# Ledger of designs, part 264: peptides against a protein of PDB entry 4GMN

Target 1, 375 residues: chain A of PDB entry 4GMN
Amino acid sequence: RYANITLLALVTLASIGTDFQETLVKGNQGSRESPISAADEEWNGFDDADGDAMDVDQKSSSGEDQEEDYEEIDVKEDDEDDDDDSITSEMQADMERVVGADGTDDGDLEDLPTLRELIQTAVPQLIRLSNLPIDSDESLTIQSHALSALNNISWTISCLEFANGENANIHNAWYPTAKKIWRKTILPILEADSADLKLATQVTSLAWAVARVLHGETPTDGNPHRKFISLYHSSKQQAGGNSNSIEEPEDPFQGLGVKCIGVVGSLAHDPAPIEVNREVGVFLVTLLRQSNNVPPAEIVEALNQLFDIYGDEELACDKEVFWKDGFLKHLEEFLPKMRTLTKGIDKRTQPELRTRADEALLNLGRFVQYKKKHA

## One batch from the design tools (peptide; made by RFdiffusion4, then SolubleMPNN)

Design b2_p26_3_s3 (from b2_p26_3, 17 letters changed)
Fold by OpenDDE base, seed 4:
Structure b2_p26_3_s3 (fold): chain B 375 residues (1-375), chain A 26 residues (1-26)
Amino acid sequence: as target 1 above (375 residues)
Amino acid sequence: SEFREEIRKLNLERNRFLGKLVNQEF
C-alpha cells in the first residue's frame, strides 16, 4: 500500500518532469521560428532541362465502378473533454515564464512557485528515496523511479540557457540542489560498485544532467571522472561477453557509453582541476584514435565534449592540456576518418545519428581551423 | 571568440536532442 502510493507519486513527479520538458521545448521553438524563414528562398539554380519525352501510351482498362455504399457511421464524437488536467494552469504559467524569463540574479523563484516547490520540496524527497537501503525488489523499484524523476527534472533544467546570466534565478536555486543530488544520490550509488547496468545507466544519465549545470564545479571528491571512465570500459567488456546483451537502446544516443562520455566531458570544463581535464581529454582523444571500434554516437558525443572543453583559448586547459598534449594532431588525423564514418551512416535508417554526425564533422573542420589560427 | 559563439548556438540546438534523455516510460 505505501509502496504503491510512493510509486504513484514518483510516476507523477516523473510525468511532471516530461510535461515541463515538452513545454519548454515547444516554447523555445515558438520564439525561434521568426528568423529562419528568410534564408531558404534563393537556391533555385539547377535548371537541368534534358527531360527526354518517352511517350508510353498505356491503355485504358475500364474497371467497373462498384459503388460500395459506405454507410456513414455517424461516430458521435463524444467530446470526452479529456481534460488531461496533468498540467495545472499554474504549472503552465510557470513554464511560460521560464521560457520568457529575464531572471533576477537573486536565486529567488518567487515568480516561479511550481518550479520552486519542485526544487525545494520534491527534489529533496526524491534524493531521500534514491538513497534508501536496497533490501527488497520494492526498494529497488522505488530507487529506480526516484532516479527517473530526478533525471527528468535535472535534464529539463539542464536544457535551459544559463550563459550570460540568462535564467540566473533558476540557476542559483538549482545549483545547491544539483550539488546535493551529486553528493547524496550519484556518489553513493557509484561507490556501491553495483554490477547492475540498469542502475548504472540511470545514475549516469542523472549524473550527465547534473554535470551539464555544475560543469567543472562538480565535486571532485572520490575522482568521479575515473569512475565513469571505468564504467565506460566495463560496459564495453560486458557487452562483448554475455549474449544477454542489454538490448542496445534503439536510440544510439541513449547508450551508457554516450552517457559516460557526456558526464566526463561535462566534469572536465573549467574550473575543473587540470589533471581531471587531462585525464578526460586523453580519454576522449583516445576514443577518436580507436574510432574503428567505437559506436558513431559515442564519437559524436566525444567530439562535442572536446569542442565544449577546448573551445576557449583563454582557459588554462588550452595551454596546459590541449596544446601541451598535442590534441590538435589527433583531431586532424581523425578528420578523414570522421568523414568516412559520417558517410557510412544511412540517412534513411538513422536520420538523427546522421544529422548529428554531419554537424560534428562540420564543427571538427571548423575547430581544427580555429585552433590552427590560435597556435 | 567567433567560434565560442558558434559552439554556444550549437549547444542550444544540441539541447533539443538531449531533451530525449528525459525518461518517458514509467
Scores: peptide ipSAE 0.165, ipTM 0.817, DockQ to the pose 0.614
Fold by OpenDDE base, seed 3:
Structure b2_p26_3_s3 (fold): chain B 375 residues (1-375), chain A 26 residues (1-26)
Amino acid sequence: as target 1 above (375 residues)
Amino acid sequence: SEFREEIRKLNLERNRFLGKLVNQEF
């Protein structure tokens, strides 16, 4: 009984996180549709006046249209009250404020009451539930749902723009909570070293969402980057051996390998310790060198992480890792391989993977040129 | 650099793809 109520509450919190994400995606699409000003191309109608009125008198005949009396089947639309589990008007108003904030007003979380309660009240309970002793299938289910709810909330928040002081209020409210999720939920699960690939996938997804906000300020206790690198390698070894492969997610970007790359990439951003940055950078560059045995989605993610980590020449990692360890050479040598790989992706069967690979290829060319100019 | 600003814009585009990491199955 208590577990069913807890599960229902966890499902509801996870759904709220989904609805928020959908609202953010819709709002971000609306802002990009700046109306292309319909330039009124006044197509100046050419004044060709003179065409003679030929009086063609054609008498065409009286076809008797049989009025087939279609009986209007009065389909009583039973107004099934679609309890459209729609984002509440309060949640919608909070999301509209977050999306519509045209960079000028660091809105107070006082003006975001639903988001405030989500961060301050709901998330601490989810952290508590994710830390319950696992002694039954019921407690494992509760942990899984708590991780899913934390994942959805964390991903949604991680999709907000926080650079240049945008959404600073939300960032400042989330940041201590994100650190708490890391220390209280993610680290204990990673330290338990469970062979459960489902749990590993859930915690890695959550870790990526959290690390996308914390970046190099993610707590380095217990060298989590090495744990995720180890998990990456372990996941590849298991996929090769036992036919109890967790069904590879239909979406290539939902794979545990991609998630591991996303986490470690995010952990390596400034101000990460140079040693952490180096270990991650070497891992990512090594994936490119071994690309013949790496899924295309993982290569795309590894490239994106390399661009994000080393895209700034002013950062210490540029001099101390990128240039010192000769990463440019590896990226330049990979460029022709990436062209071949990208061209090998069928646009019809894998349109998203192809689009993201075309983008990553374009950026790889630009990045190599950028680095050569700053050499 | 122009490249950093371009990468930032691309990161905003990537957020749409990363939004799929929200679990919808409950």
Scores: peptide ipSAE 0.165, ipTM 0.816, DockQ to the pose 0.631; fails the geometry check
Fold by OpenDDE base, seed 5:
Structure b2_p26_3_s3 (fold): chain B 375 residues (1-375), chain A 26 residues (1-26)
Amino acid sequence: as target 1 above (375 residues)
Amino acid sequence: SEFREEIRKLNLERNRFLGKLVNQEF
């Protein structure tokens, strides 16, 4: 009885986190309907002059137009108004305020009472539940659901803009709680060194969400970046062996490898210790050098992390790691490989992976040019 | 730099993809 009530409360907290994320994503889409005047900035095309005109042999295969009579399956849009009544009117009003609020500098969540209770009351209980002794399948289930709820809340908050003092009230309320999640939930699970890949995936997802807010201010106690790098390598060794590999998630970006890259990349941001930054930077550059054996989604994430870490020439890591360890050369040598990799992704079967690879390729070219100009 | 502002815009765009890391299955 008490367990079922606890599980229901955990599911409800996890769903609130999902619904809040969806509302934030929709709100950020609606604000972009301002017509970006296509300033046709003349992207001066690279004159790659190697016009090997492969003769398009126009083999006029007169394919007979079989008019496949597409029976118009009148898909009744059953508007299942799944009015998932999970969102209270107060939660909805808080979500709308978070999407619409130009950052009022008032560091109190007075205007966000539901978010305040979520951070101050619910999250501390989720941390407690995630850190219970595992003595039964029931306690393992409670831990998993508590981690899912923490994941959803943490991801949602990590998708808010905090640059330029935006959402400073939310940032200030979340920051100490995020550090508490790290120290009380993430670190103890990582220190237990469990062979449970499901638990490892859950904690790594949560760790990425938390580290996206804390960045280089994430507690470095016990060198967590090395634990996630080790987890990355261990996950690759297990996938090659036994048929009980957790089915790789259908979404390439949901994989444990991508999550590990996301965590360690986030941990390496300024003001991270230079040696932490170096170890992560070397790991990421090594993935690019070994790209023939690395999933495309992990390459995309590794590139994005490298751009985020080393995109500021004023940071100590630019001089002490990027330039000193010769990362530019490795990025330049990777450009032709990235072009080949991206072209090898089928747009029809993997449209998102292709889009994100095309973006990462474009940004790699721009990043290399930027770094060459500022050398 | 122009590149820092571009990375900021790209981070906002990536947040749409990262939103999928919210678990929907319970």
Scores: peptide ipSAE 0.154, ipTM 0.812, DockQ to the pose 0.592
Fold by OpenDDE base, seed 2:
Structure b2_p26_3_s3 (fold): chain B 375 residues (1-375), chain A 26 residues (1-26)
Amino acid sequence: as target 1 above (375 residues)
Amino acid sequence: SEFREEIRKLNLERNRFLGKLVNQEF
C-alpha cells in the first residue's frame, strides 16, 4: 500500500518534469516565430506571352471508367486532443514566467512557486528514495522511479539557458540541489560498481543532466570521470560478448555510450582540473582516432563535447591541453573520416542521426578553421 | 569570439535534441 502510493507519486513527479520540459520547448519555439514580415515582394506580373493556340484534336475515347464508389471510410481520427490537463495553471504560469522573464537577478524563486516546491521539497525526497537499501524488488523499483523523476527534473532544468546570467534565480536554487544529487545519489550508485546496466544507464543519464549545469564545478571526489570512462569501456565489452541484447535503444543518442561521453565531456568544462580535462580530452580524441569501431552517435557527441570544452581560447585547457597535446592535428585528420561517416548514414532510416552528423561535420570544419586562425 | 557565440547558439539548438533524454515512460 505505501509502495503503490510512493510509486504513483514518483510517476507523477516524473510526469510533471516531462510536462515542464515540453512547455519550455513549446515556449522557446513560439518566441522564434517573429512574424516574418511579409516583405511585399511586388509580384511582378508574368508578361502575357502571346503563345499560339495549337488545336490539339481531342480524340473522344469514351472509356467507361467505372466510378468505383470508394466509400470514403471517414475514419474519424478522433483527435482525442488528450489535452493532458496534467499541466496545472500554476505550472503554466511558472513556465510563462521562465520564458518571458527578463533575467531578474534575484536568486529567489518567489515568482516560481511550483518550481520552488519541486526543487526544495520533492527533489530531497527523491534523493532519499534513491538511497534506500536495495533489499527487495520493490525497493529496486522505487529506486528506478526515483532516478527517473530526478532525471526528468534535472534534464528539464539543464535545458534552460544559464549563459550571460539568464535564469540566474533558477540556477542558484538548483546548483546546491544538483551537487546534492551528485554526492548523495550518483556517486554512491557509481561506487557500488553494480553489473546492472539498466541502473548504470539511469544513473549515467541523471549524471549527464546534473553535469550539464555543474560543468567543471561537479564534485571531483573519487574521480567520477574515470568511472564513466571505465563504464563506457565495460559497456562495449559486454555488448561484444553475451547476446543478452540489452535492446540497443531505438534512438542512437539514448545509448549508454553516448551518455558516458556526455557526462565526461560536461565534467571536463572549465573550471575542471587540467588533469581531468586532459584525461577526458584524450579519451574523446581517441574515440575519433578509433572511429571505425565507434557508433556514429557517439562520434557526434564526442565532437560536440570537444567543441564545447575547447571552443574558448581564453581557457587554461586551450593552452595546457588542446595545443600542448596536439588535438588540432587529430581533428583535422578526422575531418575526411567524418565526411565518409556522415555520408554513410541513410537519411531515410536514420534522419535525426544524419542531421546531427551533418551539423557536427559542419562544426568540425568551422572549429578547425577557428583554431588555425588562433594558432 | 565569433565562434564562441556560434557554439552557444548550437548549444541552444542541441537542447531540443537533449530534451528527448527526459523519460516519457514510467
Scores: peptide ipSAE 0.163, ipTM 0.816, DockQ to the pose 0.598

Design b2_p26_3_s4 (from b2_p26_3, 18 letters changed)
Fold by OpenDDE base, seed 1:
Structure b2_p26_3_s4 (fold): chain B 375 residues (1-375), chain A 26 residues (1-26)
Amino acid sequence: as target 1 above (375 residues)
Amino acid sequence: SEFREEIRKRNLELTRKLGKLVNQEY
């Protein structure tokens, strides 16, 4: 009885997360005047703003740049490693930290009451339910539904734009909660090294959603990128042996391999440690070199992650990894293979995979040209 | 700007699909 009520509540929370996502997606589509199909916006590189150098006279106005000392809010990671093995005390303190983040004006979700309730009320309970001791099939079912609800909420939030200080209030409210999902839900499940591919797929999907917001600020403790790379390789070994039992998801982009690539790609963004970036970059480039044995959807995701990671030449990873490890040569050598791969996808049977592969091929050409111009 | 928007669009599509799949498993 209690299990069924809990399951119904978890299914309801997962549905609310999805409905909220659909609302955000529709809202973002309605604000754009031009009905340019969302599918045709290609990565155009950084704008070659051939903006006419209007001779704006160098009036040397020595404006004293008041270095507004942005007091780096030393978010003391109070690593209160309170080794209090009582799941209850940590969870209560964790609820108090997630709920009792006094709304500094920067984290106040007053105008977004549904999102506030999802973050402050639902997520702490879902973290709790995902971290329950597994002692029965009922507890496994509760964990699975809690992970699914966390997945839908986390994915919804990860669709918001946070660049240039956009949605800063949502980002600031979500960021500590996202780190908490990572540390208290994702890491413990990854450390348990379960042979359950369903659980692995759920936690990897959640990890991707969380890492799409945290990027290189995702906690690097225990080298989680290596765990996801290992999971990628393990999933390929199992799929190769038992062609009969794992129904490949009808959507190629829902495969565990794609999800693993999405996680590790997100983890490798600046300010990730250069060695984490290197290990992920080498993994992704190695997939391109081995593309004959890699599903097309994984190649598309690996390319997109490489563009996202190495798109900015000002980042330390550009010099220390991309150029130093010779990634440009591998991308150039992959261009003719990508053309062949993309042309091999039937537009009639796999229209989306073909569209996404055509986009990734075009962006690969542009990215290679961009990097050659900045060499 | 355009690159971030392409990332955003890709992200929205992926997330829309992931959310729908999770709801179909229930």
Scores: peptide ipSAE 0.023, ipTM 0.672, DockQ to the pose 0.458
Fold by OpenDDE base, seed 4:
Structure b2_p26_3_s4 (fold): chain B 375 residues (1-375), chain A 26 residues (1-26)
Amino acid sequence: as target 1 above (375 residues)
Amino acid sequence: SEFREEIRKRNLELTRKLGKLVNQEY
């Protein structure tokens, strides 16, 4: 009973997070064409497979056939357009304010009551639920659903622009909570060294969403970048050995490898320690050098992360890592390989992957030219 | 125990591969 109520509440919070994301995507599509591919973790529905058909022996009581003439009450199907607008008018009004807010003011979400309650009330409970001792399949299920809800909320918030002080109120409210998710949810799960690739994928997705806001200000305690790099390589070794069909996600960008790259890339941004930046940069450049054995989606993500990390020449990582470790040469040598890779992607079967690869190829050419001009 | 040791060995090999990439270009 309590489990079912908790699960229902977690599913509801995950749905609210998705609905907010969809609303943000719809609202932003009116202003900027950048397809933030929503990490639509499709809620894979509850496979109620174990319907133990309790054979209720319905004793055949031979009750007499009273033909009660049920008058056909012509229930007019009022087509109540179940506008199952899952988005409450209050949520929609909050999202419209988020999309429109030149928010100059301090981390007070007074004007965003639904988002405030999500950040201040719901997320702290989800953090607690994600940290329950795993002692049963029920506790594992609760953790999974709590991670999904945290993922959806964190992804939604990570889709907001925070550059130049945009949405500063939301950023300031989220930032301490994001650090709390990192320290209380992400790090403990990463340190548990679970062989559960599902849990690893969920925590890595959440870590990416959180790291997209915290960047180089993500807590460096326990060298999390090395844990995600390790997870990346561990995932590749398991895929090569046992034909345990972890169904490769239908979306190539939802793969654990892509998520690991996204996390470590985000962690390497300024003001990350130069050694963290170096280790991540070398990892990303190594993927490009080994591109024949790397999925195209991971190459696209690795390129985007390299552009974001090393796009600013005024940052210490440009001189101390990018130029010092000779990354330009590797990017130049990769350019013809990227052209071949991108051309090899079928536009009919993988239209998104092809589009993002075409963009990454274009940006790689521009980035190489930019860096050559500023050498 | 064995899985942690395998992850630790993999992490050490990864750090060594990363460190070798940095050190082979010098």
Scores: peptide ipSAE 0.007, ipTM 0.423, DockQ to the pose 0.018
Fold by OpenDDE base, seed 2:
Structure b2_p26_3_s4 (fold): chain B 375 residues (1-375), chain A 26 residues (1-26)
Amino acid sequence: as target 1 above (375 residues)
Amino acid sequence: SEFREEIRKRNLELTRKLGKLVNQEY
């Protein structure tokens, strides 16, 4: 009885975290539909060069057009009107405030009561549930659901802009809680060195969401970047050996390898210790050098992390790691490989992967040019 | 730099896409 109520509460908290994120995304899209007036930039038509019409003789081979009556399978898109009724009026009001508020630097969540209760009341309970002694299948289930709820909440908060002091109130409320999640939930699970790849995937997803807010201020106790690098390598060794159906997630960006890269990349941001940054930077550059054996999604994530870590020339890691360890040469040498990799992704079967690879390729070219100008 | 602003813009867009919450079908 208590377990079922706890599970239902955990599922509900995970769903609330989802709905809150979707509403953040919808609200941020609506503000961008300012009609960019189509400025009539005169598309100067390229001059029609006078290429001579060679009269290629139409040999009329009358192939019988078998009108294969393609029955239009009326795929009723069952618009499952996903009952958008899950968003409470209080959540909607909190969302409108988060999207519409010029970030009042008031470090209190007085105006965001739902988010306040989520951070201050729910998350500390989820941390406790994720740390229960595992003595039964029920305790494993509770841990998994608690990790999922923490994941969804942490991802949602990590989707807020905190640059330039935006959402400073939310950041300030979340920051100590994020550190508690890291120290109380993430580190103990990583230190247990469980062979459970499901649990490892859940904790790594949560770690990524948390590290996207904490960046280089993530607690360095026990060298967690090395644990995630080790987990990356271990996951590759297991996938190569046992054809046991760890269903690779249908989404290539949801793979454990991508998540490990996302975590370690986030951990390497300023103000991370230079040696942590170096170890991560070398790991990421090594993936690019070994790209023939690395999934395209992991290459895309590794590139993105490298751009985010080394995009600022004023940071100590630019001089002490990027230039000192010769990363520019490796990135430049990777450009032709990235072009080949990106072209090898089928747009029809993997449209998202192709789009993100095209974006990463474009950014790699720009990044190399940027770094060459600032050498 | 112009590139830092492009990275920031990309991070904002990617944050929206990466936040595919694991709909764990429970």
Scores: peptide ipSAE 0.028, ipTM 0.692, DockQ to the pose 0.600
Fold by OpenDDE base, seed 3:
Structure b2_p26_3_s4 (fold): chain B 375 residues (1-375), chain A 26 residues (1-26)
Amino acid sequence: as target 1 above (375 residues)
Amino acid sequence: SEFREEIRKRNLELTRKLGKLVNQEY
């Protein structure tokens, strides 16, 4: 009884997290439609000339309209207004405020009551539920659903812009909670070294969402980057051996390998310790060198992480890792391989993967040119 | 500068896509 109520509450919190994300995505699409000023294309009316069309008097033959009495089957469309009232008017108003907030308010979450309750009330309970002793299939199910809800909330928040002081109030409220998720939920599960690849995938997805906000300020206790690198390698070894293929997610970007790359890439950002940055950078560059055996989606993610980590020449990791370890040479040598890889992706069967690979290829060319100018 | 700005814009778009991807797990 209590478990079913807990599961229902966790599913509801996971749903709320998804609905918030959809609303944020819709709101942020609307803000990019700056009205293309309708350029007054003065369609210069062509002067169509005065052609005297003759008055041909064709006689109306009165065809007998057989009134076929179509019985209007009054199909009551039961407009089941499935008012998918999943998003309360308060939740929508909070999301509209988050999307519309020009980043001036160092303020409290007072104006964002739903988001405040989500961060301050719901997330601490989810952390507690994710840390219950696993003694039954029921406790494992509760943990899975708690991780799910934490994942959706964390991903939704990670989709907010925090650069240049945008959404600083939300960032400041989330930051201590994100660190708590990391220390209380992610690390204990990652340290337990479970052979459960489903649990590993869930915790890695959550870790990526959290690390996308914390970046190099993610707690380095226990060297979590090495654990995610180890998990990456372990996942590849298992996929090669057991006919229990964990059904590779239909989306190549939802694979555990991509998630591991996303986590470790995010962990390696400044102000991460230079040694953490080096270990991650070497891992990512090694994937490019071994690209013949790496899924295209993982290559795309590894490139994106390398661009994000090393895109700033002012950062210590540029001199201490990128240049010292000769990463430019590896990226330049990878350019022709990336062109071949990208061209090999069918636009019809994998349109998203192709689009993201075309973008990553373009950015790789630009990145190599950028780094060559700053050599 | 221009490259960093393009990478940042890319990261925002990728972030939104990654966000949509998490919504497909539930």
Scores: peptide ipSAE 0.029, ipTM 0.689, DockQ to the pose 0.719

